# Designs tried in a protein design run: peptides against a protein of PDB entry 4GXB. Part 141

Target 1, 277 residues: chain A of PDB entry 4GXB
Amino acid sequence: VPTEEVSLEVLLSNGQKVLVNVLTSDQTEDVLEAVAAKLDLPDDLIGYFSLFLVREKEDGAFSFVRKLQEFELPYVSVTSLRSQEYKIVLRKSYWDSAYDDDVMENRVGLNLLYAQTVSDIERGWILVTKEQHRQLKSLQEKVSKKEFLRLAQTLRHYGYLRFDACVADFPEKDCPVVVSAGNSELSLQLRLPGQQLREGSFRVTRMRCWRVTSSVPLPSGSTSSPGRGRGEVRLELAFEYLMSKDRLQWVTITSPQAIMMSICLQSMVDELMVKKS

## One batch from the design tools (peptide; made by RFdiffusion4, then SolubleMPNN)

Design b2_p22_5_s2 (from b2_p22_5, 9 letters changed)
Fold by OpenDDE base, seed 5:
Structure b2_p22_5_s2 (fold): chain B 277 residues (1-277), chain A 22 residues (1-22)
Amino acid sequence: as target 1 above (277 residues)
Amino acid sequence: EVVFENPVFDPDAPEEEVLSEL
């Protein structure tokens, strides 16, 4: 691709557009720095954020595809998909809420975390009770961003990334689930027929290993699930989990976001490794 | 097939219930 100056749109979690002038040859970090400069985010806080490739749904919801890699060219990566539904999103890239303290010390950092958190609550990524919702709304009306975040940090699935509805083989085969990644776990929300809503919590420290696989389903004439196009690649994330003492079991999630789930696992592992050093 | 081994895997981690009611 020839090196040219281009205008690149980067979205915040709330859909706010940040337009930056970059080169087509600028790498992910270069674009991130340009976005930070546009927002007046200080250099020492840039490392707390990352750029993500997402697919914007018709309802405006974001389906996370992957984190942009360090040596990737964001302009090329998004434009090569030849679809306007693909966007670049700025989001915090750490899992431990303790790092919020560093980011919140800066006005711009505080605003970014606030906007992300409001959006995550509105999207139902953060689970709130009626009373908590009332408290959050009161704080939002008062524009008490710090207090809002402090309350939000105590909420279930704060800091989690929520994926699109998919299928797992746990606790039963072909179980519809909603997967979320955060706090060094994968959370699987599920409701079996006639049962209450349940959560399967899979802690990263109990995963021995994981893998991502791709397969092309055989054209079975009769089991055309409505909506899967003929020949759609099936992606799976499988992890070997310590279910009990000395008992390992494979759990498999079938999702087009299997790659993103794997990226989240690796990112959580990396953060845990830093804490152990 | 690429398998990612987990360096923070703890085989001696305390047992936790995987499934809980919401």
Scores: peptide ipSAE 0.672, ipTM 0.963, DockQ to the pose 0.844
Fold by OpenDDE base, seed 3:
Structure b2_p22_5_s2 (fold): chain B 277 residues (1-277), chain A 22 residues (1-22)
Amino acid sequence: as target 1 above (277 residues)
Amino acid sequence: EVVFENPVFDPDAPEEEVLSEL
């Protein structure tokens, strides 16, 4: 693609549009800096955020595809997909809520965290009770962003990224699950027939390894899964988990977002490595 | 097939129940 000046749209978690003028040859960091400048986010806070490629659903929700890499060209990455459903989203890129303290010291950083958190609650990514919801709404009405975030930080799945409904082989084969990544874990929400809603918590420190696999289903004459078009690539994330002392078990998640799940795992691992150093 | 080895894996981590009720 020839180097040209273009207008690129970057979305916040709440769907707010940030228009930046960039070159088609600008890398991810260049675009991120342009977005930061447009928002008046200081340079020392840029590292707390990343650009993500997402697919916008009919209801306006975002399905995360992947994090944009450093040497990637965001304009090319989004436009090459030739669909208006794909967007670039700015989101915080750390997992430990302790880093919120650094970001919240700045007005723009505070606003970004607030907008993201409100959106995550509205989308059901952060789990709230009726009473907690009432308290959050009261704080929102008072525009008390700091107090809102302090309350939100105590909520279940604060800071998690929620994925689209998919399938896992745990605790049983072909189990429908909703996966979320955060707090150095993968959380699998599931309901077996006749049972209560359960959560499977898989801590990253108990994962020996993980892998992403891609397969093309053979045209099996069995009309098994109605929604998979003939010839669609099947993606799986598998991880080897320490279930008990000296007992490792593979858990496999079948999801179009398997790559994004793997990126989240790597990101959580990287953050834990920094804390140990 | 690419396998990612986890450098923060702790084989001596205390046992935790994977499944809980919500």
Scores: peptide ipSAE 0.671, ipTM 0.962, DockQ to the pose 0.866
Fold by OpenDDE base, seed 1:
Formats: sequence, structure tokens, C-alpha cells
Structure b2_p22_5_s2 (fold): chain B 277 residues (1-277), chain A 22 residues (1-22)
Amino acid sequence: as target 1 above (277 residues)
Amino acid sequence: EVVFENPVFDPDAPEEEVLSEL
């Protein structure tokens, strides 16, 4: 691709647009630095954020596709898809809420975390009770960003990424689930017929390994799920989980976001490794 | 097929119930 100066749109979690002038040859870090400069985010806080490729849904929700890698050219990565649905999003890229303390020391960092958290609550990624929601709204009305975040940090699935509804083979085959990644786990929310809403919690420290696979479904006549076109690639994330002492079991999630889930697992593992060193 | 081995896997981690009610 010839090197040209272009205007690139980067979105915050709340859909706020940040326009940056970059080169088509600028790598992910170069673009991230340009976004940081535009926001007046200090250089020492850049490492707490990453750029993600997302697909914007009709309702304005973001379906995370993948984290942009260091060698990638964000302009090329997003434009090569030839669809306006694909966007680049800035989001925090750590899992431990303790790192919020570092980011919150700066006004811009605080604002980014606040905007992201508000958005995550509004999208139902963070689970809140009616009373908690009332308290959060009161703090939002007072524009008490620090107090808002401190309360939010105590909430269920704070800091989690929520994925699109998909299917798992746990606890039963072909179980509809909503997967979320955060706090060194994969959370599978599910409701079996006639049962209450349940959560399957899979801690990363109990995963021996994981894999991502792709397959092309054979044209079997009858069970074409109505939404998958003939010939669509099926992606699966499978992980081997320590269910009990000396008992490993494979759990398989079928999702177009299997790659993103794997990236989350690797990222959580990497963060845990840093804490152990 | 690429399998990712988990370096933070703890085979001696205490047993936890996977499923809980919400």
C-alpha cells in the first residue's frame, strides 16, 4: 500500500469518535500514540490501552473481532474488510482492577475508564442490581467519576468483555450461552429449559490448555441453522478444564468470536505470569 | 491444530463448583 496521510477514526467504548491524522503505513503503536496525543493521555499510560477491531451491530453494540497486533497497520486492517461495520476501538487492555489506580491518577485516564464503565453498564456487560443501578445513577448525576468507578469495581463482571450469544457443549450439548471474559476466567451464562439463569465459571488457572479450530460444515440437509449461510466457516474454542481432582474435561464453545476469546485467554495468562514473577 | 499450553495451570488448585445460580 502506498504511504499516504489519512484521517483515521478511532472509537471509544461509548462510541465517541477520535479522529487522528496518520500514515497508511503507521503500525498499531503509532496509531495508538496518535490517539493518546489527541486525547492528551500521558505516554506512561498508553500501555494500559489497546486498539481492537470490532464489528458494529445494528443496535450500536460492538462485537469484538480481535486485538490489533503490533505489526499490523490499523488503517489497512480496517479498510481491507470493505465494510463500514468494522471499526477500531480504544479500550483498556488489562484485567486486574488494581491497575485502575494507576490510570485514575490522570484526568484523561480517569475519563476513559469512566466512559468505558458507563458504556459497559449500559450494554449490560456489568451486572447490576436495581439498588446498585440507582447508586450508580446518583454518582453519575453528581459527576463523581472516582466514586462511580470505586462502586463499579465491586460489581459482578466489572472489567469483563461480553461476547455475542453462542453455543457450548456445557453443561449439555448445543447449549445456548453468553460468554464473558474477565478476572482470569471465562463466564458462561446459560438458561436451560425450565431452569433458572446459571453461570459456569471457568478459571484460567484450571485450564490446562486451549485451542481454536475452524471447520466447514458438511451440507447436511435438515439442520441448517437458519442464520448461517451454506459454506460459512465454523469457529470453535475448546479448553481442557480441571473439573475435579485429576479429572480433565474438554469444553467447546462454538462462536465466530473464538479467536477473540483465545486472545482474551492469552492476555489473562500473560497478566497472571507478570504477577507471579 | 495449534494447542496453547497454559503456563499458569495449577493442577493443585482447590476444587470449585463450576455452575452457580445467578
Scores: peptide ipSAE 0.671, ipTM 0.962, DockQ to the pose 0.839
Fold by OpenDDE base, seed 4:
Structure b2_p22_5_s2 (fold): chain B 277 residues (1-277), chain A 22 residues (1-22)
Amino acid sequence: as target 1 above (277 residues)
Amino acid sequence: EVVFENPVFDPDAPEEEVLSEL
């Protein structure tokens, strides 16, 4: 691609548009710096955020495709898909809420975390009770961003990424699940027939390993599952989990977002490694 | 197939129930 000056749109979690003038040859960090400059985010806080490739759904929700890597050219990465549904999103890139303290000390950082958190609540990524929702709304009305975040930090799935509904082989084969990643775990929300809503919590520290596989289903003449077009690549995330003492079991998630899930796992592992160090 | 070994795997981590009610 020839090097040209272009206007690139980067979205915040709430859908706010940040337009930056960049070169088509600018790498992810260059674009991130341009976004930070546009937002007046201090340089020392840039590392707390990343750019993500997402697919915007019809309802305006974001389906996370992947984190943009350092070597990537965000303009090329998004435009090569030739679909307006693909967007670049700025989001925080750490998991431990303790790092919020560093970000919250800056007005722009605070605003970014606030906007993300509001969006995550509105999208149902953060699980709230009726009472908690009332409290959050009260704080939002008062525009008390710090207090809002402090309350939000205590909520279930605060800081989690929620994925599109998919299928797992846990606790039973072909179980519909909603996967979320955060707090050094994968959370699988599921409801078996006639049962209450349950959560399977898989802590990263109990995962021995994981893998992403790609397969093309053989054209079996039988009715393809309603969600997959003929010839769609099947992605799976499998992890080997310590279910009990000395008992490892493979859990497999079938999802188009398997790559993103793996990226989240790696990111959580990396953060835990930093804490051990 | 790419397998990622987890360096933070703790075989002695406290046992937790995987499934809980929401």
Scores: peptide ipSAE 0.673, ipTM 0.963, DockQ to the pose 0.854

Design b2_p22_5_s3 (from b2_p22_5, 8 letters changed)
Fold by OpenDDE base, seed 5:
Parts: C-alpha cells; structure tokens; sequence
Structure b2_p22_5_s3 (fold): chain B 277 residues (1-277), chain A 22 residues (1-22)
C-alpha cells in the first residue's frame, strides 16, 4: 500500500468514534499514540491500552477477533478484510484491577475505564445482581465515576473479556458454553438440559499447556447445521488442565475466536510473569 | 502443531473446584 495520509476510525468500547489522521504505513503503536493524543491521554498511560480488531455484530455488539500486534499496520489490517463489519477498538489491555489505580488518577483514563465498564455491564460481560445494578445506576445518575469503578471492581467477571457462544467437550461432549477470560482464568458458563447454570473455572496456573488448531470439516452429508456454509474452517483451543493431583485432562473449546482466546491466555501468562519477577 | 508451554504452571497449586453451580 502506498504511504498516504488517511482518516482512520477507532472505536471506544461504548461505540464512541475517535477519528485520527495517520499514515497508511503507521504501525499499531503509531496509531495508538495518535488516538491517545486525540483523547488527551497522557503518554505514560498509553501502555495500559491496546488496539483490537473486532467484528461488529448486527446488534452492535463486538466480537473480538484479535489484538493488533506491534508490527501491524492497523489501516491495512482493517481495510484488507473488505467488510465494514470489522472495526478497530481501543480497550484496556491489562487484567489486574490494581492497574486501574494508575489509570484512574488521570481524568481521561478515568473516563475510558468508566465508559468501558458501563459498556461491559450493559453487554452482560460483568455479572450483576439486581441490587448491584440499582447501586450502579444510582452512581451513574450522580456521575460518580470513581465510586462506580470501585463498586464495579468487586463484581463478578470485572475485567473479563466475554466471547460469543461456542462449544466445548467439558463437562460433556459438544456442550454449549459461553467462555470468558479474565483474572488469570478461563470461565466456561454452561447450562445442561434441566440443570442450573454452572461455571467451569480454569485457572491459568493449572494449565500445563495450550494449543490452537484449525481443520476443514469434511462435507459429511447428513447433519448440516443449517448456517455453516460448506468449507468454514473449524478452530479449536485445547488446553491441558490439572483437574486434580497428578491428573491432567485436555479440555477443547471449538470457537471461531480460538485465536483470540489463545491471545488472552498468553497475555494473562505474561502479566503473571511480570508479577513474579 | 504449535503447543504453548505455560511458564507459570504450578503442579502444586491448591486444588479448586472446577465446576460449580451459579
């Protein structure tokens, strides 16, 4: 792509548009800096955020595809897909809520975390009770962003990334699940027929290893799930988990977002490594 | 097939209930 000045749209978690003038040759960090400058986010807070490639669903929700890597050209990465459903989103890129304290000290950082958290609650990524929801709404009405975040930090799945509904082989084969990544775990929410909602919690520290695989389903004649076009690549994330003392078991998640799940695992591992050092 | 080994894997981590009711 020839080097040209272009207008690039970057979305916040709440769908707010940030337009930046960048070069087509600008790398991810260059674009991130341009977004930060546009928002008046201090340079020392840029590292707490990342750019993500997402697919906007019909309902306006975001399906995370991947984190943009440092060497990527965000303009090329999004435009090469030749679909308006793909967007670039700015989101916080750390897992430990302790880092919120650094970001919240700045007005712009506070606003970004607040907007993201409101959006995550509205999308059902953060789980709230009726009473908690009432308290959160009261704080929103008062525009008490710090108090809102402090309450939100105590909520279930605060800081988690929620994926689209998919399938796992846990606890049973072909079990429909909703996966969320956060707090150094993968959470698998599931409801088997006639049963209550359950959660499988898989802590990263008990995962020995993981892998992503791709396969092309053979056109098996019979059970055409109606919506999968012939030839869709099946992606799987598999991890080997320490279920009990000296008992390792593979768990496999079948999802188009398997790559993004793997990126989340690596990111959580990296953050844990920094804390251990 | 690339397998990612986890450097923070702790085989001595306390056992936690994997599956719980919500």
Amino acid sequence: as target 1 above (277 residues)
Amino acid sequence: MEVFENPVFDPNAPEEEVLREL
Scores: peptide ipSAE 0.655, ipTM 0.961, DockQ to the pose 0.849
Fold by OpenDDE base, seed 1:
Structure b2_p22_5_s3 (fold): chain B 277 residues (1-277), chain A 22 residues (1-22)
Amino acid sequence: as target 1 above (277 residues)
Amino acid sequence: MEVFENPVFDPNAPEEEVLREL
């Protein structure tokens, strides 16, 4: 693509649009810096955020496709898909809520975390009781952003990224699940027929390894899963998990977001490595 | 097929119940 000046739209988690003037040749960090400048976010806080490629669903929700890498050209990455449903989103890129303290010290950082958290609650990514929801709404009405975040930090799945409904082979084959990544784990929410809602918690420290695989389903006649077009690539994330002492078991998640799940795992691992150093 | 080895894997981590009711 020729180097040209373009207007690029970057969305916040709440769908707020940030328009930045960038070059088509600007890399991810260049675009991130432009967004930060537009928002008046200090340079020392830029590292707490990342740009993500997402697909906007019909309901306005975001399906995360992947994190934009440092070498990528965000303008090219989004426009090459030739679909208006693909967007670039700014979101916090750390997992430990302790880092919120650094970001919250700045007014702009506080606003970004607040907007993201409100959106995550509204989307049902953060799990809240009726009473907690009432308390959060009261704080929101008072515009007490710090107190709102402090309460939100105590909630289940605070800071998690929720994926689209998919399928896993745990606890049973072809089990419908909702996967979330956060707090150094993958959470698999599931409800088997006639059973209560359950959660499978897979801590990253108990994962020996993981892999992403792609396959093309053979046109075998019978198992047309409803909704997959003929020839659609099947993506899977598999991880080997320490279920009990000296017992490793593979768990496989079938999802078009398998790549994004792998990125989350790597990101959580990287953060844990930094804490150990 | 690329397998990612986890450097923070702890084989001595405390056992936790994987599946719980919500």
Scores: peptide ipSAE 0.654, ipTM 0.961, DockQ to the pose 0.852
Fold by OpenDDE base, seed 4:
Structure b2_p22_5_s3 (fold): chain B 277 residues (1-277), chain A 22 residues (1-22)
Amino acid sequence: as target 1 above (277 residues)
Amino acid sequence: MEVFENPVFDPNAPEEEVLREL
């Protein structure tokens, strides 16, 4: 692609559009800096955010595809997909809510966290009781952003990234699950026929290793699973988990978002490594 | 096939219940 000046749209979690003028040759960090400058986010807070490639659904929800890497050209990465459903989104990129304190000290940082948290609650990524919802709405009406965030930080799955419904081989083969990543874990929510809602919690510190694989399903004659067109690439995330003392078991998640799940695992591991140093 | 080894893996971490009711 020839180097030229372009207008690039970057979305906030709430769907707010940020237009930045960048070069087609600008790397991820260059674009992130341009977005920060447009928002008046100070340089020392840029590192708390990242750019993500997402697919916008019909209901306006975002399906996270991957984090944009440092060497990528965001304009090329999004336009090469040749679909308007793909967007670039700015989101916080840390997992420990303690880092919220640093970001909340700045007005722009506070606004970004607030907008993200409101969106995550509205999308059902953060789980709330009726009473908590009432309290949050009251704080939102009062525009008490700090108090809103302090309450939100106590809620289930605060700071998690929720994925689209997919399939896992846990606790049973071909089990429908909703995966969320956060707080140094993968959470698998599931409800088997006739059973209560359950959660499988997989802590990163008990994962020995993980891998992402891609395969093309062989045209098996009879069972067209209705959702996978013939020849659609199947992505899987598999991790080896310490289920009990000296007992390792592979858990496999089949999802188009397997790459994003792996990125989340690596990101959580990296953050834990920084804390141990 | 690339396997990512986890540097924060702790084989001596306290056992937690993996599956719980909500």
Scores: peptide ipSAE 0.654, ipTM 0.961, DockQ to the pose 0.845
Fold by OpenDDE base, seed 3:
Structure b2_p22_5_s3 (fold): chain B 277 residues (1-277), chain A 22 residues (1-22)
Amino acid sequence: as target 1 above (277 residues)
Amino acid sequence: MEVFENPVFDPNAPEEEVLREL
C-alpha cells in the first residue's frame, strides 16, 4: 500500500469516536500514540491501553477478533477486511485492577476507565445485582467517577472480556457456554436442561498448556453447528487443565473467537510473569 | 499444531472446585 495520509476512526468501548490523522504505514504504536495525543492521555499511561480489532454487531456490541500486534499496520488491517462492521477499539490491556490506581491518577485515564466500565456494565459483561445497579446509577448521576470505579472493582467479572456464546466439551460434549476471560482465569457460564446456572472456573495457573486449532468440516459431517454454512472454518481453543491432584484433562472450546481467547491467555500469563519478577 | 506451554503452571496449586452453581 502506498504511504498516504489518512483519517482513521478509533472507537472507545462506549462507541465514542476518535478520529486521528495517520499514515497508512504507521504501526500499531504510532496509531496508539496518535490516539493518546488526541485524547490528551500522557505518554506514561499509553502502555496501559491497546488497540483491538472488533466486529460491531447490529445492536452496537463488539465482538473482539484480536489484539493488534506491534508491527501491524492498523489502517491496512481494518480496511483489508472490506466490511464496515470491523472497527478498531481502544481498551485497557491489563487484568489486575491494582493498575487502575495508576491510570485513575490522571483525568483522561480516569475518564477512559469510567467509560469502559459503564459500557461493560450496560452490556452485561460485569454482573450486578439490582441494589448494586441502583448504587452505580446514583454515582453515575452524580458523575462521581472515582467512587463509581471503586464500587465497580468489587463486582463480579470486573475487568473481564466477555465472548460470544459458543460451545465447549465441558462438563459434557457440545455444551452451550458463555466464556469470559479475566482475573487470570477463563470463566465458562452454562445452563444444562433442567439445571441451575453454573460457572466453570479455569485458573491460568492450573493450565499446563493450550493450543488453537483450525479445521474445515467435511460436507458429509452431520456436526455442522446450526447456522454455520458448509465449509466454514472451525476454530477451537483447547487447554490441558489440572482438574485434581495429578489429573490433567483437556477442555476444548469451539468458537470463532478462539484466537482472541488464546491472546487473552497469553496476556494474562505475561502479566503474571511480570508480577513474579 | 503449535502447543503453548504455560510458564506459570503450578502443578502444586491448591485444588479448587471447577464447576459451581450460581
Scores: peptide ipSAE 0.654, ipTM 0.960, DockQ to the pose 0.845

Design b2_p22_5_s4 (from b2_p22_5, 9 letters changed)
Fold by OpenDDE base, seed 4:
Structure b2_p22_5_s4 (fold): chain B 277 residues (1-277), chain A 22 residues (1-22)
Amino acid sequence: as target 1 above (277 residues)
Amino acid sequence: EQVFENPVFDPDAPEEEVLSDL
C-alpha cells in the first residue's frame, strides 16, 4: 500500500469516536501515540492501553477479535476486512487493578477508566447487585469518577473481558458457556438443564499449556447447527489444566474468539512473569 | 499445531474447586 495520510477512527469503550490523522504505514504504536496525543494522555501512561480489533454488533456491543500486534498497520488491518462492522477500540491492557492507581492519577487516564468501567457495567461484563447498581448510579449522577472506580474495583469480574456465548466440553460435552478472562483466570459461566448458574474458574497458574486450532468441518450430512455454513472454519482454544494433584485434563472451548482468548492468556502470563521478577 | 507452554505453571499450586455456584 502506498504511504498516504489518512483519517483513522478509533473508538473508546463508550463508543466515543477519536479521529486521528496517521500514515497508512504507521504501526500500532504510532497510531496509539497519535490517539494518546489527541486525548492528551501523557506518554508515561500510553503503555497501560492497547488497540483492539473488534466487531461491532447491531446493538452496539463489541465482540473482541484480537489485540493489534506491534508490527501491524492498524489502517490496513481494519480496512482489509472490507466491512464497516470492524472497528479499532482503545482499552486498558493490564489485568491487575493495582495499576488503576497509576492511571487514575491523571485526569485523562481517570476518564478512560471511568468510561470503560461504565460501559462494562452497562454491557453486563461486571456483575452487580441491585444495591450496588443503585450506588453506582448515584455516583455516576454526581460525576464522582474516583469513588465510582473504587466501588467498581470491588465488583465481580471487574477488569474482565467477556466473550460471546460459545461452547465448551466442560463440565460436559457441548456445554453452552460464556467465557470471561481476567484476574489471571478464565471464567466459564454455565447453566446445565434444571440447574442454577455456575462458574468454572480456571487459574492460569494451573494451565500447563494451551493451543489454538482451526478446522474445516467435513460436510457431515447431519443438518444439526443451521447457522454455520458448510465451509466455516471452526476455531478452538484448548488448555491442559491441573484439575487435581498429578491429574491433567484438556479443556476445549469452541469459539470464533479462540484467538482473542489465547491472546488474553498470553497477556495474563506475561503480567504474572513481570510480578515474579 | 503450535502449543504454548506456560512458564508460570505451578504444579504445586493449592487445589481449588473449579466449579462454584453463582
Scores: peptide ipSAE 0.680, ipTM 0.964, DockQ to the pose 0.833
Fold by OpenDDE base, seed 5:
Structure b2_p22_5_s4 (fold): chain B 277 residues (1-277), chain A 22 residues (1-22)
Amino acid sequence: as target 1 above (277 residues)
Amino acid sequence: EQVFENPVFDPDAPEEEVLSDL
């Protein structure tokens, strides 16, 4: 791609548009710095955020595809997909809420965390009770961003990424699940027939290993579920989990977001490694 | 197939129930 000056749109979690002038040859960090400058985010806080490739759904929800890597050219990465549904999103990239304290010290950082958290609550990524929702709304009406975040930090799935509904082989084969990643775990929300909503919690520290695989389903003549086009690649994330003492079991998640799930696992592992050093 | 080994895997981690009611 020839090096040209272009206008690139980067979205915040709430859908707010940030337009930056960049070169088509600018790498992910260059674009991130341009976004930070546009927002007046200090340089020392840039490392707490990342750029993500997402697919915008018809309802305006974001399906996370992957984190943009350092060597990537964000303009090329998004435009090469030749679909307007693909967007670049700025989001915080750490998992431990303790790092919020560093970001919240700055007005712009505080605003970014606040906007992200409001959006995550509105999208149902953060799980709230009726009473908690009332408290959050009261704080939002008062525009008490710090107090809002402090309350939000105590909520279930604060800081998690929620994925699109998919299928797992746990606890039973072909079980519909909603996967969320955060707090050094994968959370699988599921409802078996006639049962209450349950959560499967898989701690990263109990995962021995994981893998992402791709397969082309054989043309099954009859029972093509109506929505999957002929020849769609099936992606799977499988991890080997310590279910009990000396008992390892593979758990497999079938999802188009298997790559993003793997990126989340690696990112959580990396953060845990930093804390152990 | 690329398998990612987990360096923070703890085989001696306390057992926790995987499934809980919401």
Scores: peptide ipSAE 0.679, ipTM 0.964, DockQ to the pose 0.843
Fold by OpenDDE base, seed 1:
Structure b2_p22_5_s4 (fold): chain B 277 residues (1-277), chain A 22 residues (1-22)
Amino acid sequence: as target 1 above (277 residues)
Amino acid sequence: EQVFENPVFDPDAPEEEVLSDL
């Protein structure tokens, strides 16, 4: 691609648009620095954020596709898909809420975390009771961003990334689930027929290994699931989990976001490695 | 198939119930 100056749109979690002038040859870090400069985010806080490729749904929700890698050219990565539904999003890229303290010391960092958290609550990524929701609204009306975040940090699935509804083989085959990644775990929300809503919590420290696989389903005649076109690639994330003492079991999630789930696992592992050191 | 080995895997981690009610 010839090197040209272009205007690139980067979205915040709440859909706010940040326009930056970059080169088509600028790598992910160059674009991230341009976004930071546009927002007046200090250089020492840039490392707490990353750029993500997402697909915008009809309802305005973001389906995370992958984290942009350092060697990538964000302009090329998004434009090569030739679809306006693909966007670049800025989001925090750490899992431990303790790092919020570093980011919150800066006004811009505080605003970014606040906007992201409000959006995550509005999208139902963070689970809130009616009373908690009332308290959050009161703090939002007062524009008390620090107090809002402190309350939010105590909420279920704070800091989690929520994926699109998919299927797992746990606890039963072909179980519809909603997967979320955060707090060094994968959370699988599920409701079996006639049962209450349940959560399967899979801690990263109990995963021996994981893999992503791709397959093309053979055209089996009868089960035309109406929405899967003939020849769509099926992606799966499988992880081997320590269910009990000396008992490992494979759990398989079938999802178009299997790659993104794997990226989240690796990212959580990397953060845990830093803490052990 | 690429399998990712987890360096933070702890085989001696306390047992936790995987499934809980929400």
Scores: peptide ipSAE 0.678, ipTM 0.964, DockQ to the pose 0.839
Fold by OpenDDE base, seed 3:
Structure b2_p22_5_s4 (fold): chain B 277 residues (1-277), chain A 22 residues (1-22)
Amino acid sequence: as target 1 above (277 residues)
Amino acid sequence: EQVFENPVFDPDAPEEEVLSDL
């Protein structure tokens, strides 16, 4: 692509549009800096955020595709997909809520965290009781952003990234699940026939390894699952998990977001390594 | 096939129940 000045749209978690003028040759960090400048986010807080490629759903929800890497050209990455459904989103890129304290000290950082958190609650990514929801709404009406975030930080799945419904082989084969990544774990929400809603919690520190695989389903005769078009690539995330003392078991998640799940795992691992140093 | 080894894997981590009720 020839180097030219273009207008690039970057979305916040709440769908707010940030328009930046960048070069088509600008890398991810250059675009991130342009977004930060547009928002008046200070340079020392830029590292707490990242740009993500997402697909916007019909309901306005975001399906995360991947994190944009440093060497990428965000304009090319999004426009090459030739679909208006694909967007670039700014989101916080750390997992430990302790880092919220650094971000919340700045007005712009506070606003970004607040907007993200409100959106995550509205989308059901953060799990709330009726009473908690009432308290959050009261704080929102008072525009008490700091108090809102302090309450939100105590909620189940605060800071998690929620994925689209998919399938896992745990606890049984072909089990429908909703996966979320956060707090150094993968959480699998599931309901077996005749059972209550359950959560499978897989801590990153108990994962020996993981892998992402891609396969083309063989045209097997009759059991085309309704909705998978002929020739769709199947992506899987598999991880080897320490289920009990000296007992490792592979868990496999079949999802179009397997790459994004792997990125989340790596990101959580990286953060844990920094804390141990 | 690329396998990612986890450097923060702790084989001596306390046992936790994977499944819980919501």
Scores: peptide ipSAE 0.679, ipTM 0.964, DockQ to the pose 0.834

